# Designs tried in a protein design run: peptides against a protein of PDB entry 1Y74. Part 60

Target 1, 57 residues: chain A of PDB entry 1Y74
Amino acid sequence: LGLERDVSRAVELLERLQRSGELPPQKLQALQRVLQSRFCSAIREVYEQLYDTLDIT

## One batch from the design tools (peptide; made by RFdiffusion4, then SolubleMPNN)

Design b2_p30_8_s3 (from b2_p30_8, 17 letters changed)
Fold by OpenDDE base, seed 2:
Structure b2_p30_8_s3 (fold): chain B 57 residues (1-57), chain A 30 residues (1-30)
Amino acid sequence: as target 1 above (57 residues)
Amino acid sequence: SLLKLLEELLKLLEELKRLLEEVEEAERRA
């Protein structure tokens, strides 16, 4: 589903921003950790189940 | 800005995590 790709893309963008050093990496790293957490994965699973059930387009 | 949006997203996700933890603690005390 699109959410998994969007989360993966968001993580990729955050990694690039961190490597650039143009911005303070602390908050970016914290956000990345949240997006890669089991909590976020569980939320994604619920979202995808709702998406399939409600046939959202 | 993009940075501001990411900060807001982080806050929302952390709040959701906090709420989940509170529910878990409530269930443990039951």
Scores: peptide ipSAE 0.041, ipTM 0.442, DockQ to the pose 0.031
Fold by OpenDDE base, seed 4:
Structure b2_p30_8_s3 (fold): chain B 57 residues (1-57), chain A 30 residues (1-30)
Amino acid sequence: as target 1 above (57 residues)
Amino acid sequence: SLLKLLEELLKLLEELKRLLEEVEEAERRA
C-alpha cells in the first residue's frame, strides 16, 4: 500500500536523522502529535475488531 | 490479507512514534 510505503520511508528518514544528530524539532513534534492522536487508536480498533472474526495468518 | 496489512501498518506507525519520542528525549537532554 502507498501509505505503508510512505510510513516505512518516514521511519527510515527519522532513523538517519537520529544517528546523524540532525534534528528538526518542530516537524518531529508535529508528526508525534499525529501519531499520539486517536488516529493510531482508530487503526488499532479496526484491527482488533477484524481480528475477532478473521485470522492474520 | 487485509488484516495482515493493517497489522504491519500499525507496527510501522508505532515504530515511528517510538523514534519521535526518542528524538524528543534527546532534545530535552541537549
Scores: peptide ipSAE 0.063, ipTM 0.508, DockQ to the pose 0.063; fails the geometry check
Fold by OpenDDE base, seed 5:
Structure b2_p30_8_s3 (fold): chain B 57 residues (1-57), chain A 30 residues (1-30)
Amino acid sequence: as target 1 above (57 residues)
Amino acid sequence: SLLKLLEELLKLLEELKRLLEEVEEAERRA
């Protein structure tokens, strides 16, 4: 499992892209907010709790 | 199924990370 790590890495990349100013920042910020949202955190928690117990396939 | 949706979300996040890395590297080389 590495969902938390992957989300954190994605947020880091979004922050770098925002600082560069070469891309429209509003959409990048919106995406960052989604990744840091309570919804995404809740989904991550459910995934981590069930992954080791249940077969996802 | 919920588990399948969770797996798909993880895959989408990993794909997003990959795409962002490619964009960032392209910007640095430009």
Scores: peptide ipSAE 0.051, ipTM 0.487, DockQ to the pose 0.228
Fold by OpenDDE base, seed 3:
Structure b2_p30_8_s3 (fold): chain B 57 residues (1-57), chain A 30 residues (1-30)
Amino acid sequence: as target 1 above (57 residues)
Amino acid sequence: SLLKLLEELLKLLEELKRLLEEVEEAERRA
């Protein structure tokens, strides 16, 4: 769904920002870790299953 | 249990928001 796509895009953006060195990398990495956490992925999966079942996408 | 998981997700999103705001502030100072 769109959520997975949005998370992936956010991670990509964060990686680019880290490479540019324009911003403090530590906080960017922390954000990236949150988005890529197992918990976040698990919740996303549940979310997608619910929306698939309810057909509210 | 689902409600509890969603609540934890909200906490993570709130942390994400906080960190984004700090990034924005850092960008303005640069």
Scores: peptide ipSAE 0.045, ipTM 0.483, DockQ to the pose 0.281

